Peptides against a protein of PDB entry 7PB4. Designs and how they scored, part 250

Target 1, 105 residues: chain A of PDB entry 7PB4
Amino acid sequence: KMLNIKEYKEKLLSTLGEFLEDHFPLPDRSVKKKKKNIQESSVNLITLHEMLEILINRLFDVPHDPYVKISDSFWPPYVELLLRNGIALRHPEDPTRIRLEAFHQ
Target 2, 218 residues: chain B of PDB entry 7PB4
Amino acid sequence: DALQMAVGYFEKGPIKASQNKDKTLEKHLKTVENVAWKNGLASEEIDILLNIALSGKFGNAVNTRILKCMIPATVISEDSVVKAVSWLCVGKCSGSTKVLFYRWLVAMFDFIDRKEQINLLYGFFFASLQDDALCPYVCHLLYLLTKKENVKPFRVRKLLDLQAKMGMQPHLQALLSLYKFFAPALISVSLPVRKKIYFKNSENLWKTALLAVKQRNR

## One batch from the design tools (peptide; made by RFdiffusion4, then SolubleMPNN)

Design b2_p20_5_s2 (from b2_p20_5, 7 letters changed)
Fold by OpenDDE base, seed 5:
Structure b2_p20_5_s2 (fold): chain B 105 residues (1-105), chain C 218 residues (1-218), chain A 20 residues (1-20)
Amino acid sequence: as target 1 above (105 residues)
Amino acid sequence: as target 2 above (218 residues)
Amino acid sequence: MAEQLLRLMVEELVILEAEL
């Protein structure tokens, strides 16, 4: 039973990764080059996949404080995407913190 | 060949300069239709054309005609189906195209090479049960896809809620009966013992073509 | 709708993780 769940999880993660790459890719750095004046914020943006992994891990690793602080590596459109779709929730008192929705509760 | 030219036309789009765009489109569409109904299409041709039909690149009438001729010669790639479902999510297709797609998916289900990735889309299909136009076909699809691991308490609740709203629909009863088979403890409600599971015949549009495909693959 | 699929995939992942 557990082995089947793990295998299914791995397959789902793989499918999610491909799906995210196809439909929610990070904006190519090349398009930003033409607007000169935006400070090259050297911030490495993480993929939506990586963001979801962080949120899922936090939900299960620290269930009493499942909130993740939004870092500069979090692309704002991804944060908005997760929030508007009810995948993530903002902390009621700290808008810089988000949690994954506890779909299992 | 004529088919490759037709597929290439749909893939690349209409060349800007032709005054007779509609005539050219119709010619290529008829070529695809003729080959699909006579011989079926290769998996690669289905991959290209199915994506085009759902991408919103062409008008609804064209997309409908393309989708109706998505008849395999042998198999349909699971990847093509996953991509197609992803296009449904983008929302560029009409409601009628969505219905047709689910009918197609049910009709062609046995010709899809693998079901592993499609099964991962179970939650997506399940969410589409809320659409009254899709519900009968989605129930049929879910009946084909449902495994024991998919039967969860929250899904049972959602199905019972749908039954309360829509009444005792035959397609919904079929799905609930399957859920009860996998997880009898989750469904306390006495389901009427229906001797025959009845779904709307989604195959009617492709019945002749499907018989021909099955005969060629024997 | 891609967004809806994303939600459903994440929902399923969370459910699976909770079973693990």
Scores: peptide ipSAE 0.549, ipTM 0.698, DockQ to the pose 0.596; fails the geometry check
Fold by OpenDDE base, seed 4:
Structure b2_p20_5_s2 (fold): chain B 105 residues (1-105), chain C 218 residues (1-218), chain A 20 residues (1-20)
Amino acid sequence: as target 1 above (105 residues)
Amino acid sequence: as target 2 above (218 residues)
Amino acid sequence: MAEQLLRLMVEELVILEAEL
């Protein structure tokens, strides 16, 4: 039973990964906005897949504080996507923290 | 090939300069329809055209006609189905197109090459049970897809709630009976023993075409 | 629609994880 669930989970993760690459790819780095000398802190944006993985892991690893701090690696449109679709929730007191929705509860 | 030209037209879209856009569209649509009903379409052609039908690139009438001619020559790629489902989520297709798509999925189910990825969409299909127009067809699809691993307490609750709302619908009873078969402990309610499982899709729009496909692949 | 599918896929993942 557990093995089947794990295999199913792995397959679902793989399918999700492909789905995210197809429908929610990171913007090509080519939008060099020509604005001024602000140090291109080459903040490596994480994929939506990686973002979801972080959120899922936090939800189960720290269920009493399932919130993740929004880092500079979090592409703002992804954060908005998760929030508007009810996949994630913003912390009521700290707008810099988001959690995954506890769909299992 | 006339079919390749037609598929290419739908893929690339209408060239702006054509004065007779509607006539050209109709010509290509008829080409696709004729080939699909006579010979079926290749998996690649279905991949392209199915996506087009659900993308909202064309009007509902055109999309409906395209979807109605998604008849395989041999097989349908599961990837095409997954992509199609993704388009259903974008919400650019009409309710009638969604219904037609689920009818198509049920009708073409045996011609889909693999079911692994489709089974991963179980939750998506299950959520579509809440749509009264989709519910009969989704129940049929779920009846085909349901494995023991899919039968969860929360899904049982949702089905029972749906039954409470909609009454004892034959398609819902069929699905519940399957759920009870896989997980008797989750369904305490006595289900009426139905001798025959009835789904509205027993008479699909593609019956004749599917018979022809089966005959050609023998 | 892609966004709705995303939600459903994530929902399923969370449910699966909770069973594990």
Scores: peptide ipSAE 0.540, ipTM 0.709, DockQ to the pose 0.561; fails the geometry check
Fold by OpenDDE base, seed 1:
Structure b2_p20_5_s2 (fold): chain B 105 residues (1-105), chain C 218 residues (1-218), chain A 20 residues (1-20)
Amino acid sequence: as target 1 above (105 residues)
Amino acid sequence: as target 2 above (218 residues)
Amino acid sequence: MAEQLLRLMVEELVILEAEL
């Protein structure tokens, strides 16, 4: 039983990864070059897959404080996407912190 | 051949220079229809044309006609189905196209080469139960896809809530009966023992074509 | 929409994680 769940989880993660690459890719760096004055913030943006992994891990590793601090590596449109779709929730007192929705509860 | 030219036209789009765009489109559409109903289409042709039908590249009338002729010669690629579902998510297709797609998916289910990736889309299909127009066909699809691991307490609750709202629909009863078979502890409600599961099979637009496909592949 | 599928996939993933 547990083996089947693990295998199913791994397959789902793989499918999710492919889905995210196809439908929610990071913006190509090439489009930013045309607007002159925005400082090359050298901040490496993480993928939506990596962002979800961080949020899921935090939800299960620290269930009493499942909130993750939004870093500069979090692409703002991804944060908005997760919030708008009810996948993530903003902390009521700290707008810089988000949690994954506890779909299992 | 004429089919390759027709598929190529739909894939590449209309070349600007043709004065009679509508006549050319109709010619190619008839070519695809004729081959599909007589012989079926290759998996590669279905991959291309199914993607086109759901992408919103053409009008709803054209997309509907393309989708109606997605008849396999042998098999349909699972990848083509996954891509098709992704297009349903983008929302560029009409409600009628969505209904037709689910009808097609149920009708062609046995001709899909693999089911592993389609099974991962179970949650997506399950969410589509909320659409009253899709619900009968989605129940049939879920009846074909449901494994023991898919039967979760929250899905049981959603199905029971849907039953409370819509009444005891035959397609919903069929799905609930399957859920009870896999997880009897989750469904305390006595379901009527229906000897025959009635999905609306009478409306299979492809019945004759599918019989012909099965006869050719013997 | 792709966004709805994303939610459903994440929902399923969270449910699976809770069972493990």
Scores: peptide ipSAE 0.548, ipTM 0.698, DockQ to the pose 0.575; fails the geometry check
Fold by OpenDDE base, seed 3:
Structure b2_p20_5_s2 (fold): chain B 105 residues (1-105), chain C 218 residues (1-218), chain A 20 residues (1-20)
Amino acid sequence: as target 1 above (105 residues)
Amino acid sequence: as target 2 above (218 residues)
Amino acid sequence: MAEQLLRLMVEELVILEAEL
């Protein structure tokens, strides 16, 4: 039973990864060249897949404080995407922290 | 050939300058329809046209006609189906197009080359049970897709709640019976043992075409 | 695009993780 669940989870994660690459890719680095004045904070943006992995892990690893601090590596449109779809929630007192929705509760 | 020109027209879209846009559209649509019903379409042609039909690029009438002629020569790519489902989530297609898509998906299910990725979309299809217009076709699709790992307590509750709302529908009973088969401990309710096929295949828009495809591939 | 599907996939992952 547990093996089947793990296998199904792994397959779902793989499919999610492919789905995210196809439908929610990171913006091409090429668009950064034209607008001169935005501080090229050389911050490497993480993929939406990596962001979701962080959020899922935090939800289960630290269930009493399931919030993740939004770093500069979090592409703002991804944060907005998760929030507007009810996938993530902002911390009520700290807008710099988000959690994954506890769909299992 | 005429089919490649027609597919290319739908892919690239109408050239703005043509005064006879509607005649050109109709010509290409008829070309696709004729080939699809006579010979079926290649997997690549279905990939392109199915995506177009669900993207909202054309009007509902055109999308409906394209979707009705998504008849395979041999196989349908699973990737084409996954892409199509992604378009359903964008909400640019009409309710009638969604119904037609689920009917198509059930009708063409055996011609889809793989099911691994489609099975991972189980949650999406299950959520569509709440749509009264989709429910009969979604139940049929879920009956084809359901594995033991998909049968969860929360899904059982949702199906029982749905049965309480809409009554003992044959399509819902079929799905519940399958759930009980996989997880008898989750369904305490006695389901009527109906020996009869729960899903009427009689209303398949593609019945004649599918028979022809099966005969050509034998 | 496909935002509803994303939610459902994440929901399923969370449910599966909770069973593990």
Scores: peptide ipSAE 0.542, ipTM 0.704, DockQ to the pose 0.556

Design b2_p20_5_s3 (from b2_p20_5, 8 letters changed)
Fold by OpenDDE base, seed 5:
Structure b2_p20_5_s3 (fold): chain B 105 residues (1-105), chain C 218 residues (1-218), chain A 20 residues (1-20)
Amino acid sequence: as target 1 above (105 residues)
Amino acid sequence: as target 2 above (218 residues)
Amino acid sequence: MAEQQLRLMVEELVILEAEL
């Protein structure tokens, strides 16, 4: 049973990855227009897959505080996408923190 | 110059100490408006001001006025549009600002330097079809953006559902016709052969300015 | 819709993870 679950999880993760690439690809902000204004910290945006991974891991690793702080690497449309669809929730007192919905509880 | 000072004011925000904040704001706003309508704005100026207009830094009236004067001298950077859409998704702007933005985006579409990144936002635009106020303008935008790869069965179903809910809207019919062109097997419904694709004229607000831009870039 | 499908996939993934 456990082996089958692991295999299915891997397959689902692969399918999810492909799905996210097809439907919600990250815009390539790497168009380094050469203009020298140094200070925009080229914060590398993470993929939606990576964002979900962080949220899932936090949910299971720290169940008593499952919230993740929204960093500059979080693309705002992805955050909104997750919130709008009830996949994630904002912290009631701190709008800079989000958690994954506990679909297993 | 006066424009740089105005842009800098909006970027840095009002310096706390000025008793006449509103007068200063109005002065700088008028400066931006005057230059934008006469000469257009540089891509860098649009990049700064467009983000400010959608960030919620200023009130809705100010944001609306800024957005209305986002007229390019030559081109708009795709990156500016992507950032703008990002702000739009965060939901700090009013519904009227969202409508105005989509109208602007359609009107200025040909002046955007590249479309590759904007095309990646297709799913986000498509989700906005559910908003009745946005739907006509989003359909027009999607009509401009849609490639064969975007035409999926689930999107066809959604468009047909929207048509069932909203009726046979000209903008929905236009988009569905394009979908049928790319994927005829997915659309079994006989679409009325409307010879003329009709979208609401989003350009009306900028018609004179756009003509001037086209003349300068010839 | 893609957004609904995303929710379903994430939901399933969370359920599977909890069984692990």
Scores: peptide ipSAE 0.549, ipTM 0.801, DockQ to the pose 0.314
Fold by OpenDDE base, seed 2:
Structure b2_p20_5_s3 (fold): chain B 105 residues (1-105), chain C 218 residues (1-218), chain A 20 residues (1-20)
Amino acid sequence: as target 1 above (105 residues)
Amino acid sequence: as target 2 above (218 residues)
Amino acid sequence: MAEQQLRLMVEELVILEAEL
């Protein structure tokens, strides 16, 4: 039973990865390094897959405080995508923190 | 340069010490408007001002005026558009600003230097079809962006569902006709062969300015 | 639909993780 669940999970993760690449790819900021010294902190945006991984891990690793702080690496369209679809929830007192919906509860 | 001072004001924000913040704001806004309508704006100026207009840094009235004067001298950077779409998703701008942005994006589409990254945003634009106020303009944008690879069975279903809900809207029919052209097997419904595609004339706000831009770049 | 499908996939993934 557990082996079958693990195999199914891996298959689902692979399918999810492909789905995210097809439907919600991260736009390449072709930050042409024009030399102007504006420290635009080239905050490397993470993929939606990586964002979901962070949220899922936090939900299970710290179930009593499953909230993740929204970093500059979180692409705003992805945050909005998760929130508007009920996949993630904002913290009621701190809008800078989001959690994954506890679908297993 | 008066324009550089105006752009710098919007970028850096109001200097705390000015007793007449509103008069200063109006002065700089008029400077930007005058230059934009007369000569157009450089790509760098559009990059700065477009982000400001959509970030929620200023009130809706100011943002609307800034967005209305986002007229290029030559080209608009694709990166500016990607950043702008990012701000739209954050929800800090009004519904009217979103409508105006999509109208602007359609009107200025040919002046955007590249489309590769904008095409990656196809899914986000498609999601905005559910907004009744945005739907006509988003359909027009999608009509301009749609490639064969974007025509997926799930998107066809969504468009058909939307048509069932909203009725046979001319803008939806135009987009569905394009989808049927790329993937005839996915659309079994007989679409009326409309010889003329009618989108709401999004260009009306910038018609004179766009003509002037095209004349200067010839 | 893509957004709804995303929710379903994430939901299923969370349920599977809880069984593990």
Scores: peptide ipSAE 0.581, ipTM 0.833, DockQ to the pose 0.315
Fold by OpenDDE base, seed 1:
Structure b2_p20_5_s3 (fold): chain B 105 residues (1-105), chain C 218 residues (1-218), chain A 20 residues (1-20)
Amino acid sequence: as target 1 above (105 residues)
Amino acid sequence: as target 2 above (218 residues)
Amino acid sequence: MAEQQLRLMVEELVILEAEL
């Protein structure tokens, strides 16, 4: 039974990955290296898949504090996508922190 | 240059030392407006000012005025548009600013240098169809962006549901007609053959300016 | 909608993870 669940989880993750690439691809910010010395912190944006993975892992690894700090790597449209669909929630006192909805509770 | 000073003011923010912050702000805003409407703005100036207008750095009145004068001299960078859409999602701008942005985006669509990254935002634009205030302009934008690969069964269902809720809106019918063109098997409903596609004239705010831009770039 | 489907997929994934 556990083996079947793991296999199904892997299949679902694969399907989710494909789905996210099809519907919500990350725009390539061509950081045109304009030579001017302003350290434009080339903050590498993460994919929605990676963002969800972080949120899911935090939910289960630290259930008493399941919140993740929104970093510059979090593309704002993805954050808002998760929030408006009830997939994620903002911390009530700190809007810079979000958690995954505990669908299993 | 007066324009460079004005752009620099908006970028760096008000310098603490100015006793008359409002007068200085108005002076710089008028400078930007005057140059934008007469000559258009460079792509770099639009990048800076568009970001400022949508970031929530200034009040809604100022942001609206900045956005209204985002008139290109030649081209708008696609990157500026992607950044702008990102700011729209953060929710720091008013509903009226969002409407104005979509109107602007439709009006300036042909002046955007590339469309590849904007096309990747298709799903986010499509989600904005649920906003009744945005829906007419989003339909127009989607009409410009839609490719065959974007026409999916779930999007067809959503458009039909919106039509059932809102009635047979001309902008929605235009988009559905395009969807039917790309994927006739997905839309069994007979759409009225409208010879003319009518979107709200989002261009009216910039019509004169856009004509001038086109004339200068001939 | 794609967004609704995303929610369903994530919900299912969370439920599956809880069983593991």
Scores: peptide ipSAE 0.632, ipTM 0.653, DockQ to the pose 0.314
Fold by OpenDDE base, seed 4:
Structure b2_p20_5_s3 (fold): chain B 105 residues (1-105), chain C 218 residues (1-218), chain A 20 residues (1-20)
Amino acid sequence: as target 1 above (105 residues)
Amino acid sequence: as target 2 above (218 residues)
Amino acid sequence: MAEQQLRLMVEELVILEAEL
């Protein structure tokens, strides 16, 4: 039973990955490293897949405080996507923190 | 350069020491406005100022004025638009600013250097169709962006639902007609062959500026 | 819709994780 669940989870993750690439691709901020001195904080944006992984992991690793701080690596459109669809929730007192919806509870 | 000083002011924010913060702000804003309407702004200046206008760093009145003068000298960087959309999604800007941005984006669409990354934002723009205030302008934007690969059954359903809710709006009809062109099998409804696509283009705030830009780039 | 499908996929993933 556990093996089947793990296999199904892996399949679902793969399908989710493909789905996210098709529908919600990250804009290539591959700004060529032109040497210009502007400290554009080369904040590497993470994929929506990676963002979801972080949120899911936090939900299960720290269930009493399942909130993740929104970092500069979180692309704002993705944050809004998750929030408007009820996939994530903002912390009621700290808008810089979001949690995944606890769909299992 | 007065423009560089003005842009730098907006970028760095008000230096604490100025007793007359409002006068300084107004001075720099007028500088940007004057240059933008006379000559247009460089892509780098638009990049900086557009982000500032949408970041919520300044008040709505200031942001509105900045956004109104985002007139290119030559081109707008696609990256600037992507960043701007990112700020719109954060929700720190007013509804009026969002409307103005979409109007701006439509007006300036041809001056954006590339469309590849903007096309990746198609889904985000499409989601904004649900906002009644944005819907006319988003439809126009989507009309400009839509490719065959964007025409999906779920989007067709959503457009038809919007039409059912809002009635047969000219901007929705225009977008649906384009969808039907790309995917006739998905749209069984006979759309009236409107010869003239009427987007609310009559109120383009930048009409005179755009004419001037086109004349300078000839 | 893609957004609705995303929700469903995430929901399912969370449920599966809870069973693990």
Scores: peptide ipSAE 0.563, ipTM 0.798, DockQ to the pose 0.314

